# Designs tried in a protein design run: peptides against a protein of PDB entry 5OOQ. Part 5

Target 1, 227 residues: chain A of PDB entry 5OOQ
Amino acid sequence: YREDVRQVVTHPANALSFLQPGRLVEISVNGKDNYGWGAVVDFAKRINKRNPSAVYTDHESYIVNVVVNTMYIDSPVNLLKPFNPTLPEGIRPAEEGEKSICAVIPITLDSIKSIGNLRLYMPKDIRASGQKETVGKSLREVNRRFPDGIPVLDPVKNMKIEDEDFLKLMKKIDVLNTKLSSNPLTNSMRLEELYGKYSRKHDLHEDMKQLKRKISESQAVIQLDDL

## One batch from the design tools (peptide; made by RFdiffusion4, then SolubleMPNN)

Design b1_p21_7_s1
Fold by OpenDDE base, seed 1:
Structure b1_p21_7_s1 (fold): chain B 227 residues (1-227), chain A 21 residues (1-21)
Amino acid sequence: as target 1 above (227 residues)
Amino acid sequence: MEELKKELEKLKEKIEELEKE
């Protein structure tokens, strides 16, 4: 259920309007590399220069550049390519007892675990000397102020996700959390079915939106050639 | 031009299929 909510929250239609410079996001790359809370620098639509016709999933169709303060000190950060979410080998968070440094990493929306209800000041030139470290200090201070965790954006109250199927999902999660004492298995199957329906409907809607955009672009090109 | 028109038709058909689901 938490993963289902995460998929909706991190979808481009919902997430992008909240990925302003300085927005806090909790980062997990490939489900294993937990960088903790980072700060958004910027984002861009993913472009494959080698294969312009490459189709990405919605959650992989954008690249978000984020400042993290948990990068392992001996990570090959010089090999990081802007707007390339395929991280070089050896790029990882510091483990317990290891030293960390600040770095800017490109991630996909799928690598966002949660979106925080806080923004840091983001320098205009994050690549300038000392700027990443300044953001890193701010991240440490925020973590110090919120020992129980950074406040997460409420999908309904803050993000204003008004999709009926999502609201039904949230209500079911609430009911399940309250009823987890009686029949967790039957309720989990129904939630998977609802999520399956929502995910399918959402995928269809996004496919339609992409197709409509491609149609509009193709029609515009045809009209230009007829001129 | 002809290839783009064919691609446009394919995209329209795909939208119609998605609208029926």
Scores: peptide ipSAE 0.026, ipTM 0.580, DockQ to the pose 0.064
Fold by OpenDDE base, seed 4:
Structure b1_p21_7_s1 (fold): chain B 227 residues (1-227), chain A 21 residues (1-21)
Amino acid sequence: as target 1 above (227 residues)
Amino acid sequence: MEELKKELEKLKEKIEELEKE
């Protein structure tokens, strides 16, 4: 269920409006590499120059550049390519007892575990000398101020996700969190079904939105050719 | 132009199908 909520929250239709420069995001790459909380630099639509017809999933269709302060010091950060979410081998967070450095990494929306309800000041030129380290210091200070965790955006109150199936999902999660004291198994199956319905509805809505964009683009091209 | 119009019609039909679901 938490994964289900994450899929909704991190969908482009919901997430992109909250990925302003300096937005805090919790990062997990490939489900194993936990970088903790980072700060958004920018994002862009994923473009494959070699294969313009490449179709990405919604969660893989955008690349988010984030500053992290937990990169392993001996990671080959020089091999990082802006806007390439396929990270080189050896790019990983520092483990316990290892030294870390600040880095800008490109991630997909699928690598966002949580979106924070906080924004840092983001320098205009993050590639300038010392700027990543400045953001890294700010990240350390935020983590120090919030030892119990950084406040997460509320999907309903902050993100204004008003989908009825999502609201039902949230209510069920709340009930499950409350009832995890009594019968966890029966409630979990029903929540998966609701998420399945929501996910399908969301996918359909995004498909419609993409199709509407393509229609608008095609109409604009037709109008230009008629001029 | 004609091919683009045909693609546009197909896209509109697909939207109508999706709106009915």
Scores: peptide ipSAE 0.026, ipTM 0.584, DockQ to the pose 0.059
Fold by OpenDDE base, seed 3:
Structure b1_p21_7_s1 (fold): chain B 227 residues (1-227), chain A 21 residues (1-21)
Amino acid sequence: as target 1 above (227 residues)
Amino acid sequence: MEELKKELEKLKEKIEELEKE
């Protein structure tokens, strides 16, 4: 159920408007590499230069550059390529007892566990000497100030996700968490169905949005030819 | 130009189909 909420929250239609520079995000790459809380540098739509016709899933269609302060010190960070979410081998968070450094890593939306309700100051040139370390210090200070965890954006109150199917999903999750359901299996099946309906509806809206953009682009080209 | 107009019409039809779902 938490995963279902995460899928909705991290969908481009919901997440991108909250990925401003300095936004805190909790990062898990490939479901195993937990970098903890990082800070957003920027994001861009994923473009495959070799295959312009490549279709990515919604959660993989954008690349988010994030500053982390938990990179293993001996990770081959020099091999990192901006806007390439396929991380080189050996790029990992520091384990217990290992030293960490600050790094900027490109991630997909699917690598976001949660979006924080906080923003750090993000230097305009994060690549400049000492800038990543400054952000790293700020991240440490935030973690120190919030020992019980960094405040997460509320999907409804903060992100304004007002979709009825999503609200029903959230309500059902709340019921499952607070009440011993007499039939957990039925409730699980209903949640999956609701998530499926929501996901489909969302996909349709995104398709419409993309089509509208293509229409606008096509109209602009036609107008230029008529001049 | 004529091909672009046809593509545009196709895209509009697709939107109409999606709006009916």
Scores: peptide ipSAE 0.026, ipTM 0.591, DockQ to the pose 0.057
Fold by OpenDDE base, seed 5:
Structure b1_p21_7_s1 (fold): chain B 227 residues (1-227), chain A 21 residues (1-21)
Amino acid sequence: as target 1 above (227 residues)
Amino acid sequence: MEELKKELEKLKEKIEELEKE
C-alpha cells in the first residue's frame, strides 16, 4: 500500500507541481541507495539523445536534480552526468561511520520515496562554490528540527489528488493503519486489489496522457513540415 | 512525413484502445 501511494504521489501529473526549487524529497535510488531527505534543484523531461524513440515509464520520464548531503565522500561525483539518472558505479550514500559530502544527483521520480511539506531556500546557482554545502547545512538543520521525521505532503489535503480510487485507497490505508493493530492480513488483500485497479487506471491514464502528448508533438512536427 | 502520419495514427488507435478499457 505504501508503494501504491508512492506511485500515485510520484506520478508526473501529481508530483511535478510540487517539485519547486528547494522542495524536500526523500530519496531512495533503485530501492537500495537511501540518501535520506534532499532538496530539489530543478527537473526536466528526460530526453535520450542517443535513442530519441526510447519510451520511458511515467516515473522515469523526468529527471529531478536534487541536493543530497549524504553522498559518500569518495564517490566519483565527477563522473556524474547532468540529466543522466543512470549513476556511475561507486555513487552511493555514506554508510554509518563514513564521511559524507553534498552533491547534486539526477534522479527519476521513481527514486522519490516521499515529498516533504517543506521548502528550503535554493540558491540560484547551486554549482557555485559553497552553495551545495549551504543547502546541506539547511538539510541538517531541518532534520534536527524534525526528529520524528519531516512532514510529508498530504496527497489529498495538500496535493489535491481527487481521484476516487485513490481516495478509496487512502481511506483504506487509514482504516488499515487503524486496524493493523488487530488483523493485518484481510485488509492488505483488499488494498492490494484497490491499488491494482488504481494502478491500472493510472497506468492507462498516463499512457493516454503520453499518447496525447506524442500526438501533439507529432502534429506539431507535421505542422512544421507543412510550413 | 508519411512515417510520422502513420505513427500518429498508431498512437490514436492506442488511445482509442485505452479509452475502451
Scores: peptide ipSAE 0.027, ipTM 0.592, DockQ to the pose 0.063

Design b1_p21_7_s3
Fold by OpenDDE base, seed 3:
Structure b1_p21_7_s3 (fold): chain B 227 residues (1-227), chain A 21 residues (1-21)
Amino acid sequence: as target 1 above (227 residues)
Amino acid sequence: KKEIEEELKKLKEKIEELKKE
């Protein structure tokens, strides 16, 4: 169920408006590499220069550049390419007892575990000497101030996700967490069905938005030809 | 122009189909 909520929260339609420079995000790459809390630099729509017709899933359709302070010191950070989420071999967080450094890594939306309700100051030129380390210090200070965890954005109160199916999903999750229902399995199946319906509805809405954009673009081209 | 108008028509029809779901 937590994963279902994460899928909704990290969907482009919901997440992108909260990925401002300095926004804190909790990062897990490929479900294995936990970098902890990082700070958003910027994001862009994923474009494949070699295959412009490449279709990505919604959660893989954008690249988010993030500053992390947990990069293993001997990671080949020089091989990192901006806006390329396929990380070189050896790019990983430091393990216990290992030294870490600050790095900017490109991630997909699917690599966001949580979106924080906090923003750091983000330097305009994060690539300038010493800027990543400054953000790294700020990240350490935030972690120190919030020993019980960084506040996460509330999907309903903060992100204004008001979809009825999502609200029903959230309510059911809350009921399952607070009340052991007599039949957890039945409730689980119902939640999966609700999530499926919500996901389908959301996909349809996004398709509509994309189509509307294409219509607007086509209309603009027609107007230019009439001039 | 005609091709773009036809594409626009198809896109509008697709939106209407999606609204019925």
Scores: peptide ipSAE 0.025, ipTM 0.613, DockQ to the pose 0.059; fails the geometry check
Fold by OpenDDE base, seed 1:
Structure b1_p21_7_s3 (fold): chain B 227 residues (1-227), chain A 21 residues (1-21)
Amino acid sequence: as target 1 above (227 residues)
Amino acid sequence: KKEIEEELKKLKEKIEELKKE
């Protein structure tokens, strides 16, 4: 359900109006490389100069340039091509204990985990000397101010997504969260109990199937002896 | 024959017990 919400939120019809310069976005590239919160520089429709007839999915049809402050220091950032979301090998976030630098990376909408309810000041020329580092400092300050996490845009209240199916999905998630939040331990125990019951039922069905086979075999032997 | 019939009866009873669980 969380992924379904993410797909709706990051769809061009919903996301693009909130990707103003300085908008905070949480970034995960290819579901593996977590850069944390970055800031939007700009976005553009994806154009393949080599194959103009290339058709992209909705979530891959736009390129968003974002400033991150978690780039591994030894990453080949000079190989980054503007508006090319296919990142060179070695472009990755810093791991624990590694040094990081600020970089501008091109990402697809599919690489956005969440859209923040905050905007930073974005310099007009982010490529000028020291500008990325300034944004990087601002990102660190925001993270310091929000130790429990940066506020995320509410899809309904802030983004005004009024699709009926989406609202139904949100209601279902809310019900599930309420059930989980009311007694997470009880729900985990209940899930374990339910799984235990399911597993037991499955085992009983398999036992019944084996017994039915044995009955059929025994009946066949009796019939052969009567012949 | 009688032994196989008794085993068959036991297997049928076990299936009925499993159906009640």
Scores: peptide ipSAE 0.031, ipTM 0.655, DockQ to the pose 0.056; fails the geometry check
Fold by OpenDDE base, seed 5:
Structure b1_p21_7_s3 (fold): chain B 227 residues (1-227), chain A 21 residues (1-21)
Amino acid sequence: as target 1 above (227 residues)
Amino acid sequence: KKEIEEELKKLKEKIEELKKE
């Protein structure tokens, strides 16, 4: 269920409007490398220059640049390529007892575990000397102020996700969280079905939205060629 | 121009296919 909610929340249709500079996001790269809470620098549509025909999933179709303060100090951060979410080998969060540094990493939406209901001040030039570290200090301060965890955006109240299937999913999750004692299996199957329906509808809606955008872009190009 | 028009046509067809699902 949590993964299902995450898929909805991190979908471009929902997430992008909340990925303003300084937005806090919890980061897990490939489900393995947990960087904790980072801050959004910016995002861009993923473009494969080598294969322009590459079709990405909705969750992989955008690259989000995030400042993290948990990068392992000996990670080859110099090998990071802007707008390349395929991280070089050795790029990882610091483990317990290891020293960490601040870094800007490109991630996909799929690497966002949660979106925080907080924004940090984001410097205009994050690549300038000392700016990443300033954001890193702000991240530490936020973590200190919220020992019980950084407030997460409410998908309904804050993100205004009004999809009926999603609302049903959320209600079921709430019920399950309340009823975790009785029959987790039946509730999980029904949630998977609802998520499957929502995911399909969502995928269809996003495909439509992307196609409409491409149509608009194509029409704009046609208009430019007619001038 | 012809290539863009063909792409536009393909995109419109895909939208129509998606609406039928």
Scores: peptide ipSAE 0.026, ipTM 0.597, DockQ to the pose 0.062
Fold by OpenDDE base, seed 2:
Structure b1_p21_7_s3 (fold): chain B 227 residues (1-227), chain A 21 residues (1-21)
Amino acid sequence: as target 1 above (227 residues)
Amino acid sequence: KKEIEEELKKLKEKIEELKKE
């Protein structure tokens, strides 16, 4: 169920408006490489120059550049390619007892475990000497200030996800978390159905939004030609 | 101008189809 919520929260239609520079995000790459909390630099739509016909899932369709302060010191960070979320071999977080460095890594939305309700100051030029380390210090300070964990964006209160199916999903999760659910299996099937409905509605809404934008652009061109 | 109008028409039709789903 937490994964279902994560899928909704990290969907482009919900997540992108909260991925401003400096936004804190919790990062897990390939379900195993936990970088902890990082800070968003920027994001862009994923473009495959080598395969322009590549179709990405919604969660893989954007690349988010994030500053992390947990990169293993001997990781081949020089091999990192901007806007390539396929990380080179050896790019990993530092393990216990290993030294870490600050790095900017490109990740997909699927690598976001949670979105924090905090933003750091993000330097305009993160590639300038010492800027990544400054953000790294800020990340350490935030972690120190929030020993119980960094506040996560509330999907309803903060992200304003007001979809009825999502709200029902959230309510069911709350019931399950309180162990008030009598039949976990029945609840799981219903949650999958609700998630499916929400995902479909969301996709339709995004398609409509994109189409409306295209319509507006086309109308603007027509008006310019009539002038 | 005619091509843009045709594209606009197609986009509007697609929106209406999506609303019915």
Scores: peptide ipSAE 0.027, ipTM 0.605, DockQ to the pose 0.058

## One batch from the design tools (peptide; made by RFdiffusion4, then SolubleMPNN)

Design b1_p22_6_s1
Fold by OpenDDE base, seed 1:
Structure b1_p22_6_s1 (fold): chain B 227 residues (1-227), chain A 22 residues (1-22)
Amino acid sequence: as target 1 above (227 residues)
Amino acid sequence: MKLKFVLDEYITEEEKKILTSP
């Protein structure tokens, strides 16, 4: 059920409006490489220059650039290509006892484990010298302040996901958590139906242009000054 | 180095307190 919720939350129709610069996201690449919490730089529609007719799944159709502070120090980060989610061999998080560095990595929506309730103030030019490290220090400080984990956006209250089938899923999870009932309802079949509804309702391309406009519109940035 | 956040409508008062605490 947690995976089912993740699939709905990370669908472009739901996730993109919450992937503003500085949004914290928990990152797991290919289900094996856990980078922990990173910060969103930007995102774009995935374009295959070699095959313009390539069709991607909804969760693979966008590339999100994120700053992580858990990259293994000897990873070939110089081989990273912006907006290319196919990571070079050797790109991995640091293991226990290994040193880490900050890096910007391109990921798909499918690599997002959770969307956080927090946004960092991002530098204007993340590629400038020292800027990634600044974000990395901020990430460390956030993790220090939230030892039990960074707060996750509420899919219903915050993200306003009001799909009836999703609400039913959430209710089932609540009931299962309450009743300790062991039966994993293989709701795998309902997820495809849920995805089909999201894909038909939203011309994601037009929605992205509108989303980019809304993101650019003056959200009241309350900078918490240096207390 | 001072931690800077963008406060949006989703952050709770408790979270704000945690983020602004010394």
Scores: peptide ipSAE 0.481, ipTM 0.923, DockQ to the pose 0.625; fails the geometry check
Fold by OpenDDE base, seed 2:
Structure b1_p22_6_s1 (fold): chain B 227 residues (1-227), chain A 22 residues (1-22)
Amino acid sequence: as target 1 above (227 residues)
Amino acid sequence: MKLKFVLDEYITEEEKKILTSP
């Protein structure tokens, strides 16, 4: 059920409007490389210049650039290419006892485990010297302040996912969390129906870029006092 | 260190308190 929710939440029709600069997202690449919480830099529709006819799934059709502070220090970060989610060999999170660095990595929507309720104030130029490290320090501070985990956006209340089948799924999960058993077979059929409805919203990319700018301009920046 | 957040409509008052606490 959690994977089913993740698939709906990370679908472009739902996720893109919440991937503003500074949005915290929990990152897992290829289901094995857990980078933890990172901060969104930007996103773009995936374009294969070498193969313009390439067809991507909905979850692979966008690339999200994120700042992570958990990159293994000896990872070949210089080989990272913006907007190429196929990461070079050796790009991985630091393991226990290893040193980590900050890096900007391109990921697909499928690599988002969760979307956080928090948004960092991002530097204007993340590629400038020291800016990634500033974001990295902010991420560490957020993790320190939320030891039980960074709060996740509510798919219904915050993301306004009001699809009837999704609401039913959420209700079932709530019931299960209260130790009431539901049959898992009914959920798989409903996901396919949900995906069919979301696939029709093709022109979301341009609308989302404009929406991101409007949201960024209208939101009050609260500067917290120097610690 | 200055921790800066963009306050959007999704952040709760409890979360704000956690973020603004020294």
Scores: peptide ipSAE 0.484, ipTM 0.922, DockQ to the pose 0.617
Fold by OpenDDE base, seed 3:
Structure b1_p22_6_s1 (fold): chain B 227 residues (1-227), chain A 22 residues (1-22)
Amino acid sequence: as target 1 above (227 residues)
Amino acid sequence: MKLKFVLDEYITEEEKKILTSP
């Protein structure tokens, strides 16, 4: 059920409007490389210049650039290519006892484990010297302040995912959490129908996303004047 | 260093206090 919820939440029709600069996201690449919480820089639709006819799944159709502060220090970060989610060999998070550095990595929506309700104020030029390290310090501070984990956006209350089948899924999860009954009802067939509905709304959601970004940026400027 | 964040509609008052506390 948790994976089913994640698939719905990270679908472009739902996620993109919440991936503003500075949005905190929890990152797991290829289901094995856990980078922890990072900060969104930007995102773009995935375009394959070598194969323009390439078809991607919805969850792989966008590239999100994120700042992480958990990159293994000896990772070949110089080989990272912007907007290429196929990471070079050796790009991995630091293990226990290893030193880490800050890096900007391109990920797909499928690599997002959770979307946080917090948004950092981001530098204008993240590639400038020292800027990613500044974000890295902010990430460490946030993690320090939230030792039990960074708060996650509520899919219904915050993200406004109001699909009836999704609401039923959430209700079932709530019931299962309250009832110790272990029977995982495989809702997989209903998810495909949900994805079909989201895919049809995808283009309209992109337009809404641009508007939300502009509003969020304007709010950030106002807040800086009040601080 | 004071943590700078963008205030949006999703952050709670409790979370704001956590983020702004010394």
Scores: peptide ipSAE 0.470, ipTM 0.920, DockQ to the pose 0.628
Fold by OpenDDE base, seed 4:
Structure b1_p22_6_s1 (fold): chain B 227 residues (1-227), chain A 22 residues (1-22)
Amino acid sequence: as target 1 above (227 residues)
Amino acid sequence: MKLKFVLDEYITEEEKKILTSP
């Protein structure tokens, strides 16, 4: 059930409007490489210049650039290609006892475990010297302040996911306080049908352009002096 | 180094206090 919720939340129709610069997201690449919480830099539709006919799933159709502060120090970060979510061999988070560095990594929506309700004020040029480290310090401070975990966006209240089948799923999860095993009840939720509805509804690229403009105009910046 | 946040409608007052507390 948790994976089913994640699939709905990270679908482009739901997630993209919340992937503003500085948005905190929890990152797991290929279901095994946990980078923890990172900060969104930007996102773009995935385009394969070498194979323009390449078809991607909805969750693989966008690339999100994120700053992480948990990259293993000896990872070949110089081999990272902007907007290429196929990470080179050796790119991994630091394990216990290993040193970490800050890096910008390109990920797909499928690599997002959670979307946080917090948004960092991001540097204008994250590629400039020292800017990634600044974001890395901010991430450490946020993690220090939220030792029990960074708050996650409410899919219904905040993300306004009001699909009837999704709401039923959420109600079932609330009733089942237990680790949602592959219960037959999950199959009854027709999640694949929900995904089909999301993919058809929106020229996501145009809709997101309009949403980004609205968000940029209305946001107050709070500067914390005592940090 | 000053920690800066963009406040949106999703941040609660409790979270603001946590973020602004010394």
Scores: peptide ipSAE 0.491, ipTM 0.925, DockQ to the pose 0.596

